Peptides against a protein of PDB entry 6B9H. Designs and how they scored, part 46

Target 1, 151 residues: chain A of PDB entry 6B9H
Amino acid sequence: AELCESLLTWIQTFNVDAPCQTVEDLTNGVVMAQVLQKIDPAYFDENWLNRIKTEVGDNWRLKISNLKKILKGILDYNHEILGQQINDFTLPDVNLIGEHSDAAELGRMLQLILGCAVNCEQKQEYIQAIMMMEESVQHVVMTAIQELMSK

## One batch from the design tools (peptide; aimed at target 1 I145)

Design b2_p29_1_s4 (made by RFdiffusion4, then SolubleMPNN; from b2_p29_1, 15 letters changed)
Fold by OpenDDE base, seed 1:
Structure b2_p29_1_s4 (fold): chain B 151 residues (1-151), chain A 29 residues (1-29)
Amino acid sequence: as target 1 above (151 residues)
Amino acid sequence: MEKELEEKLKEKEREERLKKLKELLEQLS
């Protein structure tokens, strides 16, 4: 999906320790967790990050477990810190991500992370980063943000 | 002339897109 591909490119700008070159690399949630920590290290602190298993391999059950924790973290962050600014009407199906590497659902997950970035304390930094992205990727990111803001 | 005009239009489009992006993102908390 175009959404997933563009947001994968966006995720790669965070330069996290975990490999993040393919859709499959994101399915265990480790990259997502590390990105969230960069977005707000006070909320997504070491204690939170330590709950995400890093040695998952191909175990889709462990992937789903991680993804559920991450999704909960995002939703809690939205409620407790962001003031419910982002629209979570259509939540990603983490089962499809973990078991089948579903790119469309992964795109929705990354979109929620994008929502965290554009509402966090470092909002202006991420605005600048998005403004420097390639035109086609930038367009998809803008559309994704618009969807998050819609009522 | 045509090349110069095309480049000018591309730059204008870029400026408009970036303006719209900034305005959109500034609406967020």
Scores: peptide ipSAE 0.182, ipTM 0.675, DockQ to the pose 0.463
OpenDDE base, seeds 2, 3, 4, 5: peptide ipSAE 0.175, 0.168, 0.168, 0.177; ipTM 0.672, 0.669, 0.675, 0.671

Design b2_p29_2 (made by RFdiffusion4)
Pose (drawn by RFdiffusion4):
Structure b2_p29_2 (pose): chain A 151 residues (1-151), chain P 29 residues (1-29)
Amino acid sequence: as target 1 above (151 residues)
Amino acid sequence: SSIKEEILSMAEEKSKPEEWLALLNSLLD
C-alpha cells in the first residue's frame, strides 16, 4: 500500500488518451495498455493494442479479459525483451481488480508497468522524469523499484 | 552518459542519497 496512488501519479505523467484520474479509471486496462505502448511502441504496437477493448463500462468480465491480456503482454515482455529482470513471483490478481476494484492488486500491476519503463530502451529518460516528481512519490517509486528488481 | 551523470548528481541531494545512488547505479549500468 501507498503504491497504487503514487504510481497513479506516475501514470498520469504519460498523458494517454483514456481517462486516468481515479483508481476506477484504471480497472478496465485501457490506460495501462496505452502506457505500455508509450513505453515500448515497437513491442506494444497497434496490433497488440487492438486486442484491448474500449468502452467497457461496468462490465467486470471484460475488464478482466483486458487485464489478462495486459498482464500476458507484460510477462512476455519481461521474458522476451528484459531477460526476466522484473520479479514476477507474485502476479497481480486481475480478477480482484475487475470484481472489486482492488487498489492493492492494481498497485502491483502498476509496479510491473513501472518495471517495464525503468528497464526499457528509454529507461534513462523515464528515470530522469521520476527524479522531477514530488519527493513523496519518488520515495514510493524507489521502494517499488527495489522490490521489482530484486531476485 | 550526461543523463546518468545528472541523475546521480540529483540523487546525491536526496534525503537518502546512499539508497538512491545504490539503486540508480544498478539501473543505469

Design b2_p29_2_s1 (made by RFdiffusion4, then SolubleMPNN; from b2_p29_2, 12 letters changed)
Fold by OpenDDE base, seed 4:
Structure b2_p29_2_s1 (fold): chain B 151 residues (1-151), chain A 29 residues (1-29)
Amino acid sequence: as target 1 above (151 residues)
Amino acid sequence: SPLQQEILEKAKTKSNPEEWLALLKKLLS
């Protein structure tokens, strides 16, 4: 999926500790959790991060468990911190991500994280990073932002 | 660039996202 691939490229700019080279690398939620911590370490603190199991392997049930926690974290963050700036979004199916590595649903998940980044306190830094990305990726990311920020 | 700087200025904390988003769209168009 174009959305997933572009947002994977975007995720890679965070340079997190966990492997993040493939779609499969993201399905356990560890990368996403680490990215969220970078976005807002006060909200997604160590206590929050420690709820995400890191030794998941190919256990799709554990992946789904992590992904559910992450999705809840994103939704809570949007409500509590961002003032519900992320609008008109379709919730990703974390079951499809965890069990089948569904790229389309993963893209939706990453899009929500993108929404967090461009609305957080350090939004300037992330917007600047987007402006420095490859043009083809920029267009996809921009479209993704537009979808989230529409009233 | 000047437009990039303007986008960043419009993207300050608690800013209106509609403003920087419109400029970003212009930049990437």
Scores: peptide ipSAE 0.431, ipTM 0.888, DockQ to the pose 0.101
OpenDDE base, seeds 1, 2, 3, 5: peptide ipSAE 0.430, 0.400, 0.407, 0.412; ipTM 0.888, 0.876, 0.880, 0.881

Design b2_p29_2_s2 (made by RFdiffusion4, then SolubleMPNN; from b2_p29_2, 13 letters changed)
Fold by OpenDDE base, seed 2:
Structure b2_p29_2_s2 (fold): chain B 151 residues (1-151), chain A 29 residues (1-29)
Amino acid sequence: as target 1 above (151 residues)
Amino acid sequence: SSMNQEILEKAKKKSNPEEYIALLQKLLS
């Protein structure tokens, strides 16, 4: 999906250690976890990151396990740090991401991470970076932010 | 802030500046 592709491009700007070239690269959650640590290393600290299994391979059950932890982390972060309530009815289906590499659901997951970035302590820097992105990608990202903020 | 002004100036140069400005103001409020 266009959302997933644009947000993948956005994720790549974080320059994390894990490979993040394809949708498949994101399905184990390692990239997402490393991105979250960059967003707020005090909250997503080493103890939190160490809960994410790095050597997952094609094991979709391990992928789902990681993704569930990440989703929980995002929700807890929004509640505890950002002061936002997120309705779980619209949450991404991490089972579809882990087992089937579902791009639409992955897009929703990345959108939640985007929400963390544009609401965190360093939100101004992340917003500035987004405003400097290529036009087509920027448009999708900005629309995604607008959707999140309107919920 | 100076950062906010810089962001707004960048937003004004985009194809849909009014929408971007409104969004940025919401995010930065």
Scores: peptide ipSAE 0.033, ipTM 0.567, DockQ to the pose 0.772
OpenDDE base, seeds 1, 3, 4, 5: peptide ipSAE 0.035, 0.025, 0.030, 0.032; ipTM 0.565, 0.561, 0.555, 0.540; seed 1 fails the geometry check

Design b2_p29_2_s3 (made by RFdiffusion4, then SolubleMPNN; from b2_p29_2, 12 letters changed)
Fold by OpenDDE base, seed 1:
Structure b2_p29_2_s3 (fold): chain B 151 residues (1-151), chain A 29 residues (1-29)
Amino acid sequence: as target 1 above (151 residues)
Amino acid sequence: SHMVEEILEKAKKKSDPEKWLALLKKLLS
């Protein structure tokens, strides 16, 4: 999906340690968790990150387990730290991501992470970085932000 | 904020400046 592809490009700008070249690389949640830690290391601290299994392979059950933890973390972060209304947004189906690498649902997941970045303490820096991205990617990211903020 | 000013000035140069400005003002408020 276009959303997923553009947000993958955005995710790659974080330069995390985990492989993040393909959609499949994101399905185990490890990249997402590392990105969230960069966004807010005080909230997504080492203890939180250690709950995410890194040796997942093709085990879709472990992928789903990781993704559920990450989704919960995002929702809790939005509620506890960002003070945002999240229930008005369609949540990603992590089962489809973990078992089938569903790009559309993965895009929704990454969109939530985008929401965290543009609302966190360092939001100005993330916003500035987005505005310097390639025009076509920038457009998709902007639209994704608008959708999140119009809940 | 100097950073905010830079962001908004850059937004004014985009193809859809009004859309960008509206979004950015909301995010940076």
Scores: peptide ipSAE 0.536, ipTM 0.918, DockQ to the pose 0.817
OpenDDE base, seeds 2, 3, 4, 5: peptide ipSAE 0.078, 0.536, 0.528, 0.077; ipTM 0.581, 0.918, 0.918, 0.579; seed 5 fails the geometry check

Design b2_p29_2_s4 (made by RFdiffusion4, then SolubleMPNN; from b2_p29_2, 13 letters changed)
Fold by OpenDDE base, seed 1:
Parts: C-alpha cells; sequence; structure tokens
Structure b2_p29_2_s4 (fold): chain B 151 residues (1-151), chain A 29 residues (1-29)
C-alpha cells in the first residue's frame, strides 16, 4: 500500500534501535513503540516501553498483544495529552497486522503515530523533518495528516 | 473541510519548503 510504504520511509527517519527495513519488521510493534517513545518520552516512558515484548519472532499472538498495547497507548495519548485533536475515524485491525502483515492496516497504524508526532509538543520539529523528505513522500504524509485532522 | 482541501491544493502546487512548512502549520493550527 502506498500509505504504508511512505510512512515506513517516514518511520525510518527516527533511526530507532530495532530493525525497520521491511513491512514485516514493523509487525511486532517494537519499532512503533520506540518511535512513540521518541515522540514523547515523558508519556511513553521506559515503564511503558517495557510492556512491549521484544522477543517475539514470528509469534503472531505476541505481535497482536504488542500491537494492542501500542494502539491503546496511542488512543490514550490522543485523549489525555493531545485533547483528541486527531480522529480515530478508522482504527487499524491489529489482528491483520500481526497475523498477516497486512500493509494497509499497518499503514493506518503508522498514520496514527504520525498524528501523534504532528500534534505533540515537538510538532514543529516533526513538521520540519517532513519537509526534508522526498516530495512524493511529503505528498502522502500531507494527505495522511489531512485525513486525520479533517472530520 | 474546505479549508483543509484548500491547503492541500496549495501544498501540492508548491515546491518551496518554507511554503510547505507554513501550510502544514496552518493545517495543524
Amino acid sequence: as target 1 above (151 residues)
Amino acid sequence: SPLVEEILAKAEKSENPEEWIALLTKLLS
């Protein structure tokens, strides 16, 4: 999916410790959790991050467990910190991500993380970072932001 | 919204990074 591919490129700019070269690399949630910690380390602190299991392998049940925790974290962050500035219009199906590496659903998950970044305290920094990306990626990111912020 | 669509249209036509930043900021304001 175009959304997933562009947002994967965006995720890679965070330079997290976990491998993040392929769609499947993201399906265990570890990369996403580390990205969220970079976005807001006060909220997504070490205690929160430690709830995400790192030794997952190909166990789709563990992947789904991690992804559910991450999705909950995102939604809670949106409610508690961001004041619900972003819409949860279409929630990703984490079962499809964990079990089937569904790129479309993963794209939706990454879109929610994008929403966290562009609405957090450091939003200006992340906006500037988007401007340093290739134009085709910028377009997809802008569209994704629009979808999140429009009703 | 009409405002969001207008911003997207302007952004899509822009090759100026400063304009992109301004448009994104406006979109998120």
Scores: peptide ipSAE 0.086, ipTM 0.655, DockQ to the pose 0.186
OpenDDE base, seeds 2, 3, 4, 5: peptide ipSAE 0.040, 0.030, 0.086, 0.036; ipTM 0.615, 0.576, 0.652, 0.577

Design b2_p29_3 (made by RFdiffusion4)
Pose (drawn by RFdiffusion4):
Structure b2_p29_3 (pose): chain A 151 residues (1-151), chain P 29 residues (1-29)
Amino acid sequence: as target 1 above (151 residues)
Amino acid sequence: SEEERQEETKELLEEFIEAVQTRKEESES
């Protein structure tokens, strides 16, 4: 805890098309998919993004379907591009995110996305950008990075 | 190589964590 909201502020720095003001705005996977495309457009390309349904509303089943695709993408990216540098022992429970808007599980998904950003080809720029954020957010990001980089 | 890229990434992230941690300890002092 104290992970989800700090990482929401970090997500907001991407200024993606979909709304990203609340925890609920993140539960359908669209913002997350758009952030992943910004992190690595060569991997999270348009063909990949097309698989993420927009205009999900309150349909938690579709939220889960989208989130499973997002998590599948992150795990594949970790394996194929990042050499398993992101710790994936505990997977976020995407069913709880869709069924209960579980912010803690959402925080874990956002930590995986942070992991992608700080290990991608543009990691220098993403780290430099974090260094400009509020200290409280930087501290939480520091803790999240320590966890996701440890073995 | 892949190993060398992972070592450089690790060093970069250690420097970032150390810089944030030093500023946090100074603020608490």

Design b2_p29_3_s1 (made by RFdiffusion4, then SolubleMPNN; from b2_p29_3, 14 letters changed)
Fold by OpenDDE base, seed 1:
Structure b2_p29_3_s1 (fold): chain B 151 residues (1-151), chain A 29 residues (1-29)
Amino acid sequence: as target 1 above (151 residues)
Amino acid sequence: SMEEKKKETEKLLQEFIEKVQRKAEERAA
């Protein structure tokens, strides 16, 4: 999916410790969790990050468990910190992500993380970073942001 | 306030949109 491809490129700009070169690399949630910690380390602190199991391999059940925790974290963050700035979104199917590496659903998950970035304390810095990305990626990211903020 | 934060985000987003639109127009010309 075009959304997933562009957002994967965006995710790679965070330079997290976990491998993040492919869609499959994101399916265990570890990269997502590390990105969220960079976005807001006060909320997604070390205690929160430690709840995400690392080294899950190809165990899709463990992947889904991680993804559910991450999704809950995003939803709680939106409610408690962002003041529901992300509105009327369709929840990603984390089962399809964990079990089948579904790119479309992964794209929706990454879109929610994008929503966190553009609404967090460092929103200006993240938006500026997006403005420096390749134009085709910018367009997709822009559209994704518009969808989250205008629904 | 949350309202002020929302307005700030909207402003930054608008600036981003304008930049992207300008670049798209330049490429189309």
Scores: peptide ipSAE 0.215, ipTM 0.748, DockQ to the pose 0.711
OpenDDE base, seeds 2, 3, 4, 5: peptide ipSAE 0.087, 0.094, 0.095, 0.101; ipTM 0.645, 0.652, 0.631, 0.646; seed 3 fails the geometry check

Design b2_p29_3_s2 (made by RFdiffusion4, then SolubleMPNN; from b2_p29_3, 18 letters changed)
Fold by OpenDDE base, seed 5:
Structure b2_p29_3_s2 (fold): chain B 151 residues (1-151), chain A 29 residues (1-29)
Amino acid sequence: as target 1 above (151 residues)
Amino acid sequence: SMAERQRETQEQLQAFIDKVEAARAAKLA
């Protein structure tokens, strides 16, 4: 999906340790967890990160387990730190991401992470980084932000 | 320039961010 492809490009700007070149690279949640730690290392600390299994291979059950933990972390972060209500948002189906590498659902997950970045303590840094992205990708990312904040 | 072409979008983004920040502040008040 266009959203997923653009947000993958955005995720790559974080330069995390885990491979993040393909959609498949994101399905185990490890990249997402490392990105969240960069966004707010005080909240997504080492203890939180250690709950994410790093050696999952192609085991879709382990992928789903990781993705559920990550989604919970995002929701808790929005409630406890960002002061946002996500009750009206359609949450990503982590089962489809883990088992089928569903790009549309992965896009929704990455969109939630985008929401964390543009609302965190260092929001201006991430906003400025987005402003420097390639124009076509930037357009999709900006639209995704507007969609999140319009609800 | 890129900045000129994206000015409207950037203004919209800032408006949304301000809205979210205001809502957060209200919850903590």
Scores: peptide ipSAE 0.099, ipTM 0.678, DockQ to the pose 0.036
OpenDDE base, seeds 1, 2, 3, 4: peptide ipSAE 0.068, 0.068, 0.094, 0.079; ipTM 0.607, 0.613, 0.649, 0.632; seed 4 fails the geometry check

Design b2_p29_3_s3 (made by RFdiffusion4, then SolubleMPNN; from b2_p29_3, 11 letters changed)
Fold by OpenDDE base, seed 5:
Structure b2_p29_3_s3 (fold): chain B 151 residues (1-151), chain A 29 residues (1-29)
Amino acid sequence: as target 1 above (151 residues)
Amino acid sequence: SLEEEQKETQELLQEFIDKVQKKKEEEER
């Protein structure tokens, strides 16, 4: 999926510790959790991050468990910190991400993280960073932001 | 206030969208 590939490129700009070169690398949620910690380390603190299990291998049940925790964290962050700026829309199916590495659903998950970045305290810095990316990636990110802004 | 912060966020996002869209249209010419 074009959305997933472009947002994977965006995620790579965070330079997290966990491997993040492929779609499969994102399915266990570890990269996503580390990205969220960079977005807001006060909210997604070390105690929160430690709830995400590392070294899950190919265990899709553990992947799904991690992804559910991350999704809950994003939703709670939206309500408690962002003032519900991310509007209601179809939530990603974390079961399809964990069990089948579904790129479309993963793209929707990464879009929620994009929503956190462009609404957080450092929103200006993240927007400027996106504007420095490859044009093809910028276009996809732009479209994703437009969907987030739609009410 | 929260309302003011939300308004500022929307303005920043719209400015980004406008700039990216303009660049894309110019490159397609």
Scores: peptide ipSAE 0.137, ipTM 0.687, DockQ to the pose 0.875
OpenDDE base, seeds 1, 2, 3, 4: peptide ipSAE 0.145, 0.113, 0.118, 0.078; ipTM 0.690, 0.669, 0.673, 0.623; seeds 1, 2 fail the geometry check

Design b2_p29_3_s4 (made by RFdiffusion4, then SolubleMPNN; from b2_p29_3, 14 letters changed)
Fold by OpenDDE base, seed 4:
Structure b2_p29_3_s4 (fold): chain B 151 residues (1-151), chain A 29 residues (1-29)
Amino acid sequence: as target 1 above (151 residues)
Amino acid sequence: SMEEEQKETQQLLQEFIEQVQARAAAKAA
């Protein structure tokens, strides 16, 4: 999906330690967890990150477990920190992400992370970083943000 | 306050959207 591809490119700008070159690389949640820690290390602290299992391999059950934890973290963050600025009515299907590497659902997951970034304490920095990306990515990210704002 | 921050966020996001749209329009012209 175009959304997933553009947001994958966006995710890569965080330069996390975990591999993040493909959709498959994101399906275990490790990259997403590390990105969230960068977005707000006070909330997504080391204790939170340690709940995400590493070295998952191709175990889709472990992937789903990680993804559920991450999704919960995002939703809790939205409620507790962001003042519910992200609409969580339509949730990504983490089962499809973990078991089938579903790009569309992964895109929705990454969109939630985008929502965290553009609403966090360092929102200005993240928005500026997006403005420095290629125009095609900016357009998709803009659309994704518009969707979040319209909810 | 949280409300003020939310308003500032919305304004910032709107400005971002407008900037992207303006660039696209300029490119198409």
Scores: peptide ipSAE 0.269, ipTM 0.775, DockQ to the pose 0.843
OpenDDE base, seeds 1, 2, 3, 5: peptide ipSAE 0.245, 0.124, 0.264, 0.233; ipTM 0.763, 0.666, 0.771, 0.759

Design b2_p29_4 (made by RFdiffusion4)
Pose (drawn by RFdiffusion4):
Structure b2_p29_4 (pose): chain A 151 residues (1-151), chain P 29 residues (1-29)
Amino acid sequence: as target 1 above (151 residues)
Amino acid sequence: EEEEEEEEEAREELQQEFEDMMEEIEEES
């Protein structure tokens, strides 16, 4: 905890198309997919993004379907591009995100996305950007990075 | 002015701690 909201501020720095003001705005997976495209458009390309349904509303089943696709993408990216540098021993429970808007599990998904950003080809720029954020957010990001980079 | 100087110093120290942490992660990788 104290992970989900700090990482929400970090997500907001991407200024993606979908709304990203609340925890609920993240539960359908669209903001997360758009952020991943911004992190690595060569991997999270348009063909990949097309698989993420928009206009999900309150349909938690579709939220889960989207979130499973996002998590599948992150895990594949970690394996195929990042050499397993992101710790994936504990997977976020995407069913709880969809069924209960569980912010803690959402925080874990956002931590995996942060892991993608700090290990991608543009990791220098993403780290430099974090260093301009509020200190409270930087400290939480630091803790999240320590966890996700450890073995 | 004193308060602004103390805030700048604290921010520089945090940035340095962040860089050191990233270097440690790279050395362990």

Design b2_p29_4_s1 (made by RFdiffusion4, then SolubleMPNN; from b2_p29_4, 14 letters changed)
Fold by OpenDDE base, seed 5:
Structure b2_p29_4_s1 (fold): chain B 151 residues (1-151), chain A 29 residues (1-29)
Amino acid sequence: as target 1 above (151 residues)
Amino acid sequence: SREEEERRKRREELRKKFLEMMEKIEKER
């Protein structure tokens, strides 16, 4: 819960077009997809983004479908671009996110996106942005990064 | 105030630890 709340705050700094005020707002994957496009628009281009259904509503099956695509995108990005710097041994359960809005699993998904941000070409910019966040949020984010990237 | 100074110090220490962590991760690559 703490991880999810802190990373939600972090996600909100991206100022994406989709609503991103609540945990529920993130469960359809649209916000996450838009954030990934901001992180690396060359890789997560418009063609990739168009694979994510935007008019999902409360359809948890469509949410899960989106989340699976996003997770695959993150994993492929990690392998092809980041050089496998993110530890993906404990993957989030996208079914629990889509169907039950599970905050713990959502936190894990957002953590992977955090891993993309701090390893991408513009990683220094994102690191600096994190350093400007509230102390309590910084602590959680720092711990999350260490968990992802420590061998 | 003293309280504000203490908070500033805590934030600076956290930022320092964050940078050190990132540097350590980079060195381990």
Scores: peptide ipSAE 0.131, ipTM 0.695, DockQ to the pose 0.788
OpenDDE base, seeds 1, 2, 3, 4: peptide ipSAE 0.118, 0.128, 0.114, 0.110; ipTM 0.686, 0.691, 0.691, 0.686; seed 1 fails the geometry check

Design b2_p29_4_s2 (made by RFdiffusion4, then SolubleMPNN; from b2_p29_4, 14 letters changed)
Fold by OpenDDE base, seed 5:
Structure b2_p29_4_s2 (fold): chain B 151 residues (1-151), chain A 29 residues (1-29)
Amino acid sequence: as target 1 above (151 residues)
Amino acid sequence: SEEERRRRERLEELRKEFEELLEEIEKER
């Protein structure tokens, strides 16, 4: 999906330790967890990150477990820190991500992380970074943000 | 070139949209 590909490119700008070159690389949640820690290390601290299993391999059940924890973390962050600025009416299906590497659902998950970035304390810096990306990526990301902020 | 001009124009419009979006995010806080 176009959303997933563009947001994958965006995720790669974080330069996390975990491999993040393909859609499959994101399905275990490790990259996403590391990105969230960069967005807000006080909230997504080391204790939170340690709940995410890193040696998952192809075990889709472990992937789903990680993804559920990450989704919960995002939702809690949105409620407790961001003041519910992110529209979460259409949550991603983490089962499809973990078991089938569903790009559309993964795109939705990455969109929620994007919502965290553009609503966090360093939101201005993340927006500026997005403005330096390729135009086609910028367009998709902007549209995704608009969807999140729409009431 | 004309194509380069159009490219710069599109990029400037996109930047403006992002700036407006950022302002909107702040207003909703």
Scores: peptide ipSAE 0.045, ipTM 0.602, DockQ to the pose 0.716
OpenDDE base, seeds 1, 2, 3, 4: peptide ipSAE 0.042, 0.040, 0.037, 0.040; ipTM 0.604, 0.603, 0.600, 0.601

Design b2_p29_4_s3 (made by RFdiffusion4, then SolubleMPNN; from b2_p29_4, 14 letters changed)
Fold by OpenDDE base, seed 5:
Structure b2_p29_4_s3 (fold): chain B 151 residues (1-151), chain A 29 residues (1-29)
Amino acid sequence: as target 1 above (151 residues)
Amino acid sequence: MEEELEREERRQKLREEFQKLLEEIEKER
């Protein structure tokens, strides 16, 4: 999916420790958790990150467990810190991500992380970083942000 | 050169749209 591909490119700009070259690399949630910690390390602290299992292999049940924790973290962050600025979003199906590596659902998950980045304390920094990306990626990312922020 | 100019114009437009988006985000908080 175009959304997933563009947001994967965006995720790669964070230079996290976990491999993040393919869609499959993101399905266990480890990359996403590390990205969230970079976005707000005070909220997504080491105690939070330690709840995400890092050595899950191909175990889709463990992937889903991680993804559920991450999704909950995002939702709580939106409510507690961001003041519910991410509006009327469709929740990603983490089962499809974990079990089938569904790119469309993964795209929705990454879009929520994008929402965290562009609403966090360092929102201006992340927007500027996006503005330096390739044009086609910028277009998709911008559209994704607009969708999240629309009333 | 013309193709390059057109590409830069599209880039500039996109940057302006991002700036507007950033402004909207700030207004909503």
Scores: peptide ipSAE 0.097, ipTM 0.648, DockQ to the pose 0.702
OpenDDE base, seeds 1, 2, 3, 4: peptide ipSAE 0.096, 0.089, 0.089, 0.087; ipTM 0.645, 0.647, 0.654, 0.647

Design b2_p29_4_s4 (made by RFdiffusion4, then SolubleMPNN; from b2_p29_4, 12 letters changed)
Fold by OpenDDE base, seed 3:
Structure b2_p29_4_s4 (fold): chain B 151 residues (1-151), chain A 29 residues (1-29)
Amino acid sequence: as target 1 above (151 residues)
Amino acid sequence: MEEERLEEERRKELIKEFEELMKEIEERR
């Protein structure tokens, strides 16, 4: 999916410790959790991060468990910190991500993380980083932001 | 309520930033 590939490129700019070269690398949620910690380390602190199992392998049930925790974290963050700036829309199906590596659903999950970045305390920094991206990727990311802000 | 107004203002600010970013993209094309 176009959205997933572009947001994967965006995720790679965070330089997290976990491997993040392929769509499959993101399906266990470890990269996403580390990215969220970089976005807001006070909220997504070490105690929160420790709830995410890092040695999952190909166990899709463990992947889904991690992804559910991450999705809940994002939703709680939106409610408690962001003041519900991310609009209500179809939530990603974490079962399809964990079991089938569904790129479309993964793109939706990454879009929620993008929503956290462009609404957090350091939003200006992330907006500036997006302005530095390659144009084709930048266009997709900007469209994704527009969708998040639309009523 | 005042909280709703503040949320609307935050949204407007983000939209403004997005529009400025889009303008920058268009100018580069």
Scores: peptide ipSAE 0.101, ipTM 0.652, DockQ to the pose 0.072
OpenDDE base, seeds 1, 2, 4, 5: peptide ipSAE 0.032, 0.035, 0.039, 0.101; ipTM 0.581, 0.580, 0.589, 0.654; seed 5 fails the geometry check

Design b2_p29_5 (made by RFdiffusion4)
Pose (drawn by RFdiffusion4):
Structure b2_p29_5 (pose): chain A 151 residues (1-151), chain P 29 residues (1-29)
Amino acid sequence: as target 1 above (151 residues)
Amino acid sequence: SEEKEELLEQAEELEMSDEWKELIEHLYE
């Protein structure tokens, strides 16, 4: 905890098309998919994004379907591009995100996305950008990175 | 790595903690 909201502030720095003001705004997977495209458009391309349904509303089943596709993409990226540098021993429970808007599991998904950003080809720029954020957010990001980079 | 050296220099200018510097170094291992 203290992970989800700090990482929400970090997500907001991407200024993606979908709304990203609240925890609920993240539960359908669209913001996360758009952020992944910004992190690595060569991997999380348009063909990949097209698989993420928009206009999900309160349909938690579709939220879960979207989130499973996002998590599948992140794990594949970790394996195929990042050489398994992101710790994936504990997967976020996307069913709890969809069924209960579980912020803790959402925080874990956002940590995986942070892991993608700090290990991608543009990791220097993403790290430099974090260094301009509020100190409280930087400290939480530091803890999250330590966890996701450890073996 | 030049990118690592630029990030450490930025960390020194911002008077960031040693934990951050060590983390930046670790990310480039």

